# Designs tried in a protein design run: peptides against a protein of PDB entry 3T6J. Part 199

Target 1, 375 residues: chain A of PDB entry 3T6J
Amino acid sequence: PIVESYIGFIESYRDPFGSRGEFEGFVAVVNKAMSAKFERLVASAEQLLKELPWPPTFEKDKFLTPDFTSLDVLTFAGSGIPAGINIPNYDDLRQTEGFKNVSLGNVLAVAYATQREKLTFLEEDDKDLYILWKGPSFDVQVGLHELLGHGSGKLFVQDEKGAFNFDQETVINPETGEQIQSWYRSGETWDSKFSTIASSYEECRAESVGLYLCLHPQVLEIFGFEGADAEDVIYVNWLNMVRAGLLALEFYTPEAFNWRQAHMQARFVILRVLLEAGEGLVTITPTTGSDGRPDARVRLDRSKIRSVGKPALERFLRRLQVLKSTGDVAGGRALYEGYATVTDAPPECFLTLRDTVLLRKESRKLIVQPNTRLE
Target 2, 372 residues: chain A of PDB entry 3T6J as posed
Amino acid sequence: PIVESYIGFIESYRDPFGSRGEFEGFVAVVNKAMSAKFERLVASAEQLLKELPWPPTFEKDKFLTPDFTSLDVLTFAGSGIPAGINIPNYDDLRQTEGFKNVSLGNVLAVAYREKLTFLEEDDKDLYILWKGPSFDVQVGLHALLGHGSGKLFVQDEKGAFNFDQETVINPETGEQIQSWYRSGETWDSKFSTIASSYEECRAESVGLYLCLHPQVLEIFGFEGADAEDVIYVNWLNMVRAGLLALEFYTPEAFNWRQAHMQARFVILRVLLEAGEGLVTITPTTGSDGRPDARVRLDRSKIRSVGKPALERFLRRLQVLKSTGDVAGGRALYEGYATVTDAPPECFLTLRDTVLLRKESRKLIVQPNTRLE

## One batch from the design tools (peptide; made by RFdiffusion4, then SolubleMPNN)

Design b2_p20_8_s3 (from b2_p20_8, 13 letters changed)
Fold by OpenDDE base, seed 1:
Structure b2_p20_8_s3 (fold): chain B 375 residues (1-375), chain A 20 residues (1-20)
Amino acid sequence: as target 1 above (375 residues)
Amino acid sequence: PPPPRLPLEFEPGTLVDTVS
């Protein structure tokens, strides 16, 4: 088997300022079959990058072919095990030297074993479909999230000599219609500039890329889905995201007005974006469970994903990227924190829903070291 | 400091990261 490993101070999610990395390491075995799908995705990456909802001037000047591998983790040292990894976590290095993508396939597989009777917040008619396609849809999401999410976008920079990496005279901000008015100065980074929102903001961008591009037929084809299966994978991917947005409330601390998990905050933001789109795309309905206690149901209208969801996500994703590229911290913070705000305002009453989420909280899954055998 | 790139978490609570 092909063995891969990494070790070091890698992820900064536990640092409130997003600067200090947590020590992490893993040893894993390559899953060749799934890696082949990601290789096909890599082969299409340059083309798919053009499908993202921002001008080429906001994309990397040169495409750097990344490595993408699906791994079965044998051991993982850290505070938590991710489903996907994009390294290095330095934007300058990603833009100049390239990056590597990893999907931790067996971590995803562990999560697949959801019992139907324990599956919360879904309509009964969605449960079987969700169980069937959650895994495959997440493979798609991970691939897009890592490769085309984290692997996309340009930062506008003025170097120490005063030179710009963009043409100030010709590059237009698609949101304002004006010339670029802000950028990163020498020594400024994404993390240093956006600080407390940087990690969650970037995860939100990456997740949004996943949802947006999973609608592309070529993406589904790469992963081996066609026809009705492809549509079901899309539906379940979007359904999973809106459900995750509700589940995310567990990781919000009302007393401190803060989030404890960057990805969940990101998913909540996406839920808010899709709710704002309206038109019956997403509906969260408080209900009463069989135990007589509060419950809730999330409904996603499949027929409105492309007509309502995609345009909403397109606009939002473009704004995320433009604000990121231009280093517009004020605008970025206003946008992101606005969607990340949790109140009890109607109609959603998210603080009340949070109580429901906590009431229906499942026990934390424990991941134990796997055993591997040669066949 | 490098820009944060967060690994995707598949299931809630499997990755412990604190934004705050």
Scores: peptide ipSAE 0.034, ipTM 0.691, DockQ to the pose 0.121; fails the geometry check
Fold by OpenDDE base, seed 3:
Structure b2_p20_8_s3 (fold): chain B 375 residues (1-375), chain A 20 residues (1-20)
Amino acid sequence: as target 1 above (375 residues)
Amino acid sequence: PPPPRLPLEFEPGTLVDTVS
């Protein structure tokens, strides 16, 4: 078997300022069958990057072909096990040297073991479909998230010699219609500038890329989905995201006005964006459970994903990227914190919904590391 | 150095994988 491993100070999620890495490491075995799908995605990456909703001037100048493998984790040392990894985490290195993508396949498999009876916040009619396609849809999402999410976008930089990596005279900010007015100076990084929102903001961008590009027929074909199956995968992927946005409330601490998990904050932001789109795309309805206690249902109108959801996500995603590229911290913070704010304002009443989410919270799953044998 | 980008976590919680 092909063994993959890494070790070191890798992820900064536990640093409130997003700067200090947590020491982690893993040992994993390559899943050849799943890796083949991701290799096909890599082969199409350069073309798919052009489908992202920002001008080419805001995309990387040179496409660097990354490695992408699916791994079955044998051992993971860290505070949490991700579903996917994109390394290195340094944007400058990603742009100049390339990157490696990893899907932790067996981590995803555990998520599929959800029993129908324990599945919260979904309509009964969606539960079977959700169970059937959660796994496959998540494979798509992880692939897009890592490769085309984290692997996309350009940072405008002025180097130590004063040279720009973009043409100041010709590049136009699509949001303002003006020339580029801000950029990263020498020594400035994504994390150093955006600080407390950097991690969650980037996860939100990556998740949004996944939702946006999963609508592309070529993506679904790469993963082996066609016809009705492809549409179901899309639906479940979007449904999973809006559900996750509701579940995210568990990780919000009202007393401290802070989020305890960057990905969940990101998912809540996406939920807010899609709710704002209106037109019946997403509906969260408080209900009463069979136990007589508060419950809720999330409904996603499948027929409005492309007509309502996609345009809303397009505008939002473009704005995320433009603000990131230009190093506009003030604008980025205003945008992101605006959507990340949790209030009890109607009609959603998110603080009240949080109580429902906490009430329906599942017991924390324990991760047990597997053994492998060569036979 | 710039802080690393965050890997995607599917679910905050326990992963049990048995590779037999």
Scores: peptide ipSAE 0.035, ipTM 0.651, DockQ to the pose 0.122; fails the geometry check
Fold by OpenDDE base, seed 5:
Structure b2_p20_8_s3 (fold): chain B 375 residues (1-375), chain A 20 residues (1-20)
Amino acid sequence: as target 1 above (375 residues)
Amino acid sequence: PPPPRLPLEFEPGTLVDTVS
């Protein structure tokens, strides 16, 4: 078998300022079958990057073909095991040297253990479909999230010699219609500038890329889905995201007005964006469970994903990228924290919903290292 | 310091990020 590993101070999720890495390491075996799907995605990556909702001037100047592998993890040391990884976590290196994408395949398999009777916050009519397509849709999401999410976008930089990596005279900000007015100076990084929101903001961008690009027929075809199956995968992927946005409330601390999990904060932000789109796209309804205690249901209107959801996500995703590229911390913080704010204001009453989420919280799943044997 | 990238978790909440 092909063995891969990494070890060191890698992920900065646990740093409130997004700068200091947590010591992490893994040893894994390559899953060749699943890796082949990601290789097909890589082969289409350059073309798919053009489908993202920002001008080429806000995309990397030169496409660098990344590596993408699916790994079965044998051992993992860290505070939490992810489903996907994009490394290195250095934007300057990603733009100049490239990056590697990893899907932790057997981590994804843990989700298949969810039983229908334990599945919370979904309409009964969606549960079977959700169970059927949760895994496959997540494979699509992980691939897009890592490869085309984290792997996309350009940072405007002025180097130590005063040279710009963009044409100041011709590049136009698509949001303002004006020339570029801000950029990263020498020594400034994504993390150093955006600090407390950097990690969650980037995850939100990557997740949004996944939702946006999964609507593209070529993406679904790469993963082997066509016709009705492709539409179901899209639906479940979007449904999973809005459900996750509700579940995210568990990781908000009202007393401190802060989030304890960057990915969940990102998913909540996406939920807020899609709720703001209105027109019945997403509906969260408080209910009463069979036990007589509070419950809730999330409903996503499949017929409005492309007509309502896509345009809303497009605008939001473009704003995220433009603010990131230009190093506009004030604008970025205002946008992101606005959507990340949790209040009890109607109609959603998110703080009340949080109580419901906590009430319906499942026991923490333990991920245990697997045994290996020859068969 | 270089900027961080975030891995995706399949099950919501399986990762612990900030300590509050």
Scores: peptide ipSAE 0.031, ipTM 0.687, DockQ to the pose 0.107; fails the geometry check
Fold by OpenDDE base, seed 2:
Structure b2_p20_8_s3 (fold): chain B 375 residues (1-375), chain A 20 residues (1-20)
Amino acid sequence: as target 1 above (375 residues)
Amino acid sequence: PPPPRLPLEFEPGTLVDTVS
């Protein structure tokens, strides 16, 4: 068996300033079968990057082939266990030296243990499908999120010598139709410029990449899904995201107007984008539970994912990338905070829905460390 | 250093980023 580990101050999500890393570590064993799927994804990555909704000038000039492995976690030390990891967390290093992607396979598998009777906010007709495909769809999402989400996009930089990593005369901003007017100066980073929204913004971009590219048949084929199975995986992946956007309200603190979890904030933003798309793509309906208390149902129209959802996500994702590439903090903050704002405005009444989410909150799942043996 | 990118969570809300 191949054993992988890492340890150190890696993730800064718990730092309000996004600067101080939390001590984290794991020991894991390589899952060869799942890793093979990710290797195929890596082999297709350069081609799939071209499917992303921004000009090649906003993509990395040279694709650096990353490592991607699926790991079964034996032990994990930290505040929480991720499903996927992309390291290093430095954009400059990712652009120049490359990166490594990790899927924590057995962490994903634990999520499959949701009992049907405890599954909240879904229509009864979707529950069995959701339970069946949540895991496989999440494998797809993790792979895309880490490899093509975090691994994509170019930052426009002027170095210490005054040289640009892009042609100022020829590169055009696809949103404005104008030349590039802003960039990262020497010493400026993604985190330093975007600060309080940087982590959540990047997670939102990565999640959006996952949803967007999971529609590509080649991606589903890599993961072994064809025909009706592929369509079900797509549907459940999108359904999981919109459901997550509703669940995200648990992590919003109205009194402080802040979010306590960057990924959940990102998922709420995506929900808002898809709701804005309209046309019956996503519907959240307040209901009354069997206990006589408030409940809710999320509906996703499968037939409108490609026709309504994809175009909406395309536009949004392109804007995220363009604003990131150009270091346009004002524009990026305006866009992101706009979608991240939680009010009680109709028709959604998100603050009211938050009360419902809190009322229906499930007990926190505990992940127990597994045992392993050499056979 | 730029804040590390958040690990993807399989279960929504399993990771709490900030102590409220």
Scores: peptide ipSAE 0.038, ipTM 0.695, DockQ to the pose 0.104; fails the geometry check

Design b2_p20_8_s4 (from b2_p20_8, 13 letters changed)
Fold by OpenDDE base, seed 5:
Structure b2_p20_8_s4 (fold): chain B 375 residues (1-375), chain A 20 residues (1-20)
Amino acid sequence: as target 1 above (375 residues)
Amino acid sequence: PLPPRIPVEFEPGTLVDTVS
C-alpha cells in the first residue's frame, strides 16, 4: 500500500487569532479507487476555476496542478480529525508553489452511518433521499471545497521591493467598479490581517465554492452522476449545507458571543445568506417532536436552487473573494460577522432554535483507530 | 499571507470541523 503522513504545527483552528498551528500528525493509506475520481477533478480544475464568480484578475495567474488523494487514516493525533485537508496553510506558498489535497475517506464513511431514525431536522420526505445521497454528495463537496475552494483566488500583494503582483492601472474591483485600493503588504498574511475571522471566513469561502460549482454538470459527471441522480446529488448537497447551518448553533456560545467551530460558523453564515435570499428557498420551522418537546424542520425548495440560491451565493462568494484579495479587513469583518451574528430576532429566533438543536443533539461520535489485516 | 487549513467534516460532532 501507498502510505502518506504528515506531522507538525499545521492547523490554526484552535488559535483565536488563526495564526498558531496545533501540533498534528497522521498516518494513512491511499485509497486508489476514490483517488481516481479526484484525479479527474484535478484534470478539469483549470477550466472549472474559470466558472468561479470573480474576474480572472482575482484568480491565480498560473494554474499549478495539485495532487489530490483519498486517504484511509490509520492514526491521527490532534484535537480532531477532518474529512479533508488542503496543504500548505500558507496562501503565499499556495500561489507560488502549489498545494496538495487529501480526502480522509474513512472519516467520511463514519459520517455516512447516520440511521434514519436518528436523522434530525429534515422533512420525512427528504430523509430517504438524504440517506441515499449523503455520501456521494459529501464526496463532491469535499473535492470542490479542497481543490477549488481553498485552491482558488489570488491575494493582491506588494512585495518588500514595492512591486505589485497585479496591474494597478487596469485591474478593477468588480464590487466597486474602481481600481484596487488595498492589498497585502510585505509581512502581512491572511491570518495576520483577518485574525479572529480568518479560519472561518476561508472555510465559508470554500464551502460556498463547493455549493456553487456542484451545480455545474461537468463536476457531477466527473463523479459519475448524470440526469436525475445528478440533480438529487445537488439537492442533497445543498440540503446538507442548510441543515448543517442549523446544527452549527450547537457551537455558538451566547454568553461569550463567540463560535467554537470555524466550519460550523461558516455553515451558519451560508444558511443566513440563503435565508436572506428569501422567495421560499430555505424554511426553518419550529415543531414539536413525538416526545412533546421542541423540534425543528429545515426545508429547501429544489426548484429554487438555481433561480434563487445560485445568484445569492454568487454575489456573496464574489464579495468574500474580493474582500480577501484586497485585504479589506474592515469590509470583510463587517460582512462576515454580520452573517455570523446570532440573535433571537424573529422570524428565525436563532437563539431559541439553538436550544432546540442542543435538545436534539446526538451523542458525540468517537473515531477509533482501525485495525488492519491482510485478506 | 498564510491561510488556515480547512478540514472538511460532514457530521456535527466530528472532532475538528464538520461539513454538512
Scores: peptide ipSAE 0.024, ipTM 0.581, DockQ to the pose 0.214; fails the geometry check
Fold by OpenDDE base, seed 4:
Structure b2_p20_8_s4 (fold): chain B 375 residues (1-375), chain A 20 residues (1-20)
Amino acid sequence: as target 1 above (375 residues)
Amino acid sequence: PLPPRIPVEFEPGTLVDTVS
């Protein structure tokens, strides 16, 4: 088998300032069969990047075809095991030198395991569908998240010699209609500039890209879904995200006004965006469980994903990218922290819902090192 | 630049978060 590995100070999620990498390493084998889907996605990446809701001037100047493989992890040394990875973690390198994507296939396989009787916060009518399509939808989401999420967008930079990587006279900020007024100076990076929100913000952008692009028929086709199956995959992907946004409350510490997990914070932000869209797209309803204790139900109106959800996400995602590209920390922080704020304000009463989430807390899955065999 | 991955366990270990 083809063996892949990486090692080093890679992920900065455990740094409150998003700058210092944690030492991480893995050894994995290539899953050729599963990699085929991602290769097809790569083949369409250049076109799909154009579907993202920002001008080409905010996208990488040159498309660099990345590698994307599915890996079965033999060992993973780190504080957390991901389902997907996009490296390097430097935006300047991503846009000038390229990047690699991997899906940790056997990790995803573990994530797919869901018992109906233990599945929380979903309507009964959605549970079977969710169980059926959670895995496939997650494959779609991870692929899009890594390749077209983390793999997209441009940072506007002025180098040490004073040269810009964009035309100051012609590039227009789509949000303001004005010329670009801010950028990254020499020595400034995404992490250094956006600091405490950098990791979560970027995860939010990547997750949003996944939700947004999974609506594209070509994406579903690449993953082998058509017709009703494609619609179900879309629905479950979006449903999973809004559910995740509720589950995210577990990782919020009210006493410290702090999020402890960047991805969960990102998912909560997306939930807030979709709730703000209104029109009955997303509904979270407190209920009483069979045990007589508090429970909740998340409802997503599938008929409103495209009509209500997509436009809301489009606007939000564009703002995320524009603020990122221009290095507008003030604007970016205001936007992101606004959606990341957890209060007990009606109608959602998120702090109260958090109590319910904690009460209904699901056990995390333990990943055990696999074995290899010759057949 | 931010390292993208889905998902991560909050506490150090070999766990996948509940979203996965």
Scores: peptide ipSAE 0.019, ipTM 0.581, DockQ to the pose 0.229; fails the geometry check
Fold by OpenDDE base, seed 3:
Structure b2_p20_8_s4 (fold): chain B 375 residues (1-375), chain A 20 residues (1-20)
Amino acid sequence: as target 1 above (375 residues)
Amino acid sequence: PLPPRIPVEFEPGTLVDTVS
């Protein structure tokens, strides 16, 4: 078997300022069958990057073909096991040297073992579909998230010699219609500038890329989905995201006005964006469970994903990228923190919903690392 | 930049899958 491993100070999620890496490491085995799908995605990456909702001037100048493999984790040492990884975590290096993507396939598989009876916040009619397609849809989402999410976008930089990596005279900010007025100076990084929101903001961008591009027929074809199956995968992927946005409330601490998990904050932000789109796209309805206690249902109108959801996500995603590219911390913070704010304002009453989420919280799943044998 | 990871809906745990 092909063995993959890494070790070091890699992820900065536990640093409030997003700068200091946590020491982690893993040993994994390559899943050849799943890796083949990701290789096909890589082969289409350059073309798919053009489908992202920002001008080419805001995309990387040169496409660098990354590695992408599906891994079955044997051992992972760290505070948490991700479903996917994109390394290195330095945007400058990603732009100049390239990057590697991995999907931790067996981690995803465990996530799919949810029993129907324990599945919260979904309509009964959606549960079977959700169970059937959660795995496949998540494979799509992870692939897009890592490769085309984290692997996309350009940072405007002025180097130590004063040279710009963009044409100041011709590049126009699509949000303002003006020339570029801000950029990263020498020594400035994404994390150093955006600090407390950097990690969650980037995860939100990557997740949004996944949702946006999963609508593309070529993506679904790469993963082997066509016709009704493809539409179901799309639906479940979006449904999973809006559900995750509700579940995310578990990781919000009202007393401290802070989030304890960057990805969950990101998912909540996406939920807010899609709720704001209106037109019945997403509905969260408080209900009463069979136990007589508060419950809730998330409903996603499948027929409005393309007509309502996609345009809303497009506008939001473009804005995320433009603010990131230009190093506009003030604008980025205003946008992101605005959507990340949790209040009890109607109609959603998110603080009240949080109580429901906590009430329906599942027991923490523990991942036990089994032995691997070559037979 | 931020590590592009999708956290598993699972809290930190170890998964071992057997590759046959």
Scores: peptide ipSAE 0.024, ipTM 0.538, DockQ to the pose 0.130; fails the geometry check
Fold by OpenDDE base, seed 2:
Structure b2_p20_8_s4 (fold): chain B 375 residues (1-375), chain A 20 residues (1-20)
Amino acid sequence: as target 1 above (375 residues)
Amino acid sequence: PLPPRIPVEFEPGTLVDTVS
């Protein structure tokens, strides 16, 4: 078996300033079968990057082929176990030196071990499908999220010598139709400029890339899904995201107007984007549970994913990337915080829904670290 | 005897990528 490990101060999600890494470590074994799927995804990455909704000028000039492996975690030390990892966590290094992607396969499997009777906020007709495809759909999502989400996009930079990594005369901002007016100066980074929203913003971008590209037949084929199965995987992936956006409210603190989890904030933002798209794509309906207490149901119209959802996500994702590339903090903050705002305004009444989410909160899932044996 | 299994809490929001 191939063993992989990492250890150190890696993730800064628990730092209020986003600067100090939490000490983490894992030991894992390579899942060869799943890793082969990710290798095929890597082989197609350069082509798939062209499908992203921004001009080539906003994409990396040269694609650096990363490593991508699926790992079964034996042990993990940290405040939380991720489903996927993209390292290093420095955009400059990702652009110039490359990166490595990891999917924690058995973590994903545990995350989806929800009993049907305990599955909240879904229609009864969706529960069996959700249970069946949540795992496979999340494999797709993680692969896209890490490789083509975090692994995509270009930062416009002026170096210490005053040279630009883009042609100032020819590169056009697709949102404004104008030349590029802002960029990263020497010493400026994504985190330093976007600060409090940087982590969640980037996660939102990566999640959006996953949803957007999972619609591509080549992606589903790489993961071994065709025909009706491919469509079900797409549906469940999108359904999982909108459900996650509702569940995200658990991690919002109204009194402090802040989010306690970057990924969940990102998922809430995506939910807001898809709700804004309208046309019956996403519906959240307050209900009364069998216990007589508040409940809710999330509905996603499968037939409108491509016609309504994709265009909405395309526009949003492009804006995220353009604002990121140009270092437009004011624009980026306005956009992101706008969607991340939680109020009790109709029709959604998110603060009221939050109470429902908290009421229906499931017990925390525990991952029991596995044992290994030599056969 | 195998060492006891250590339970690790699974938090929703499993996709952790560090933003630099």
Scores: peptide ipSAE 0.019, ipTM 0.558, DockQ to the pose 0.068; fails the geometry check

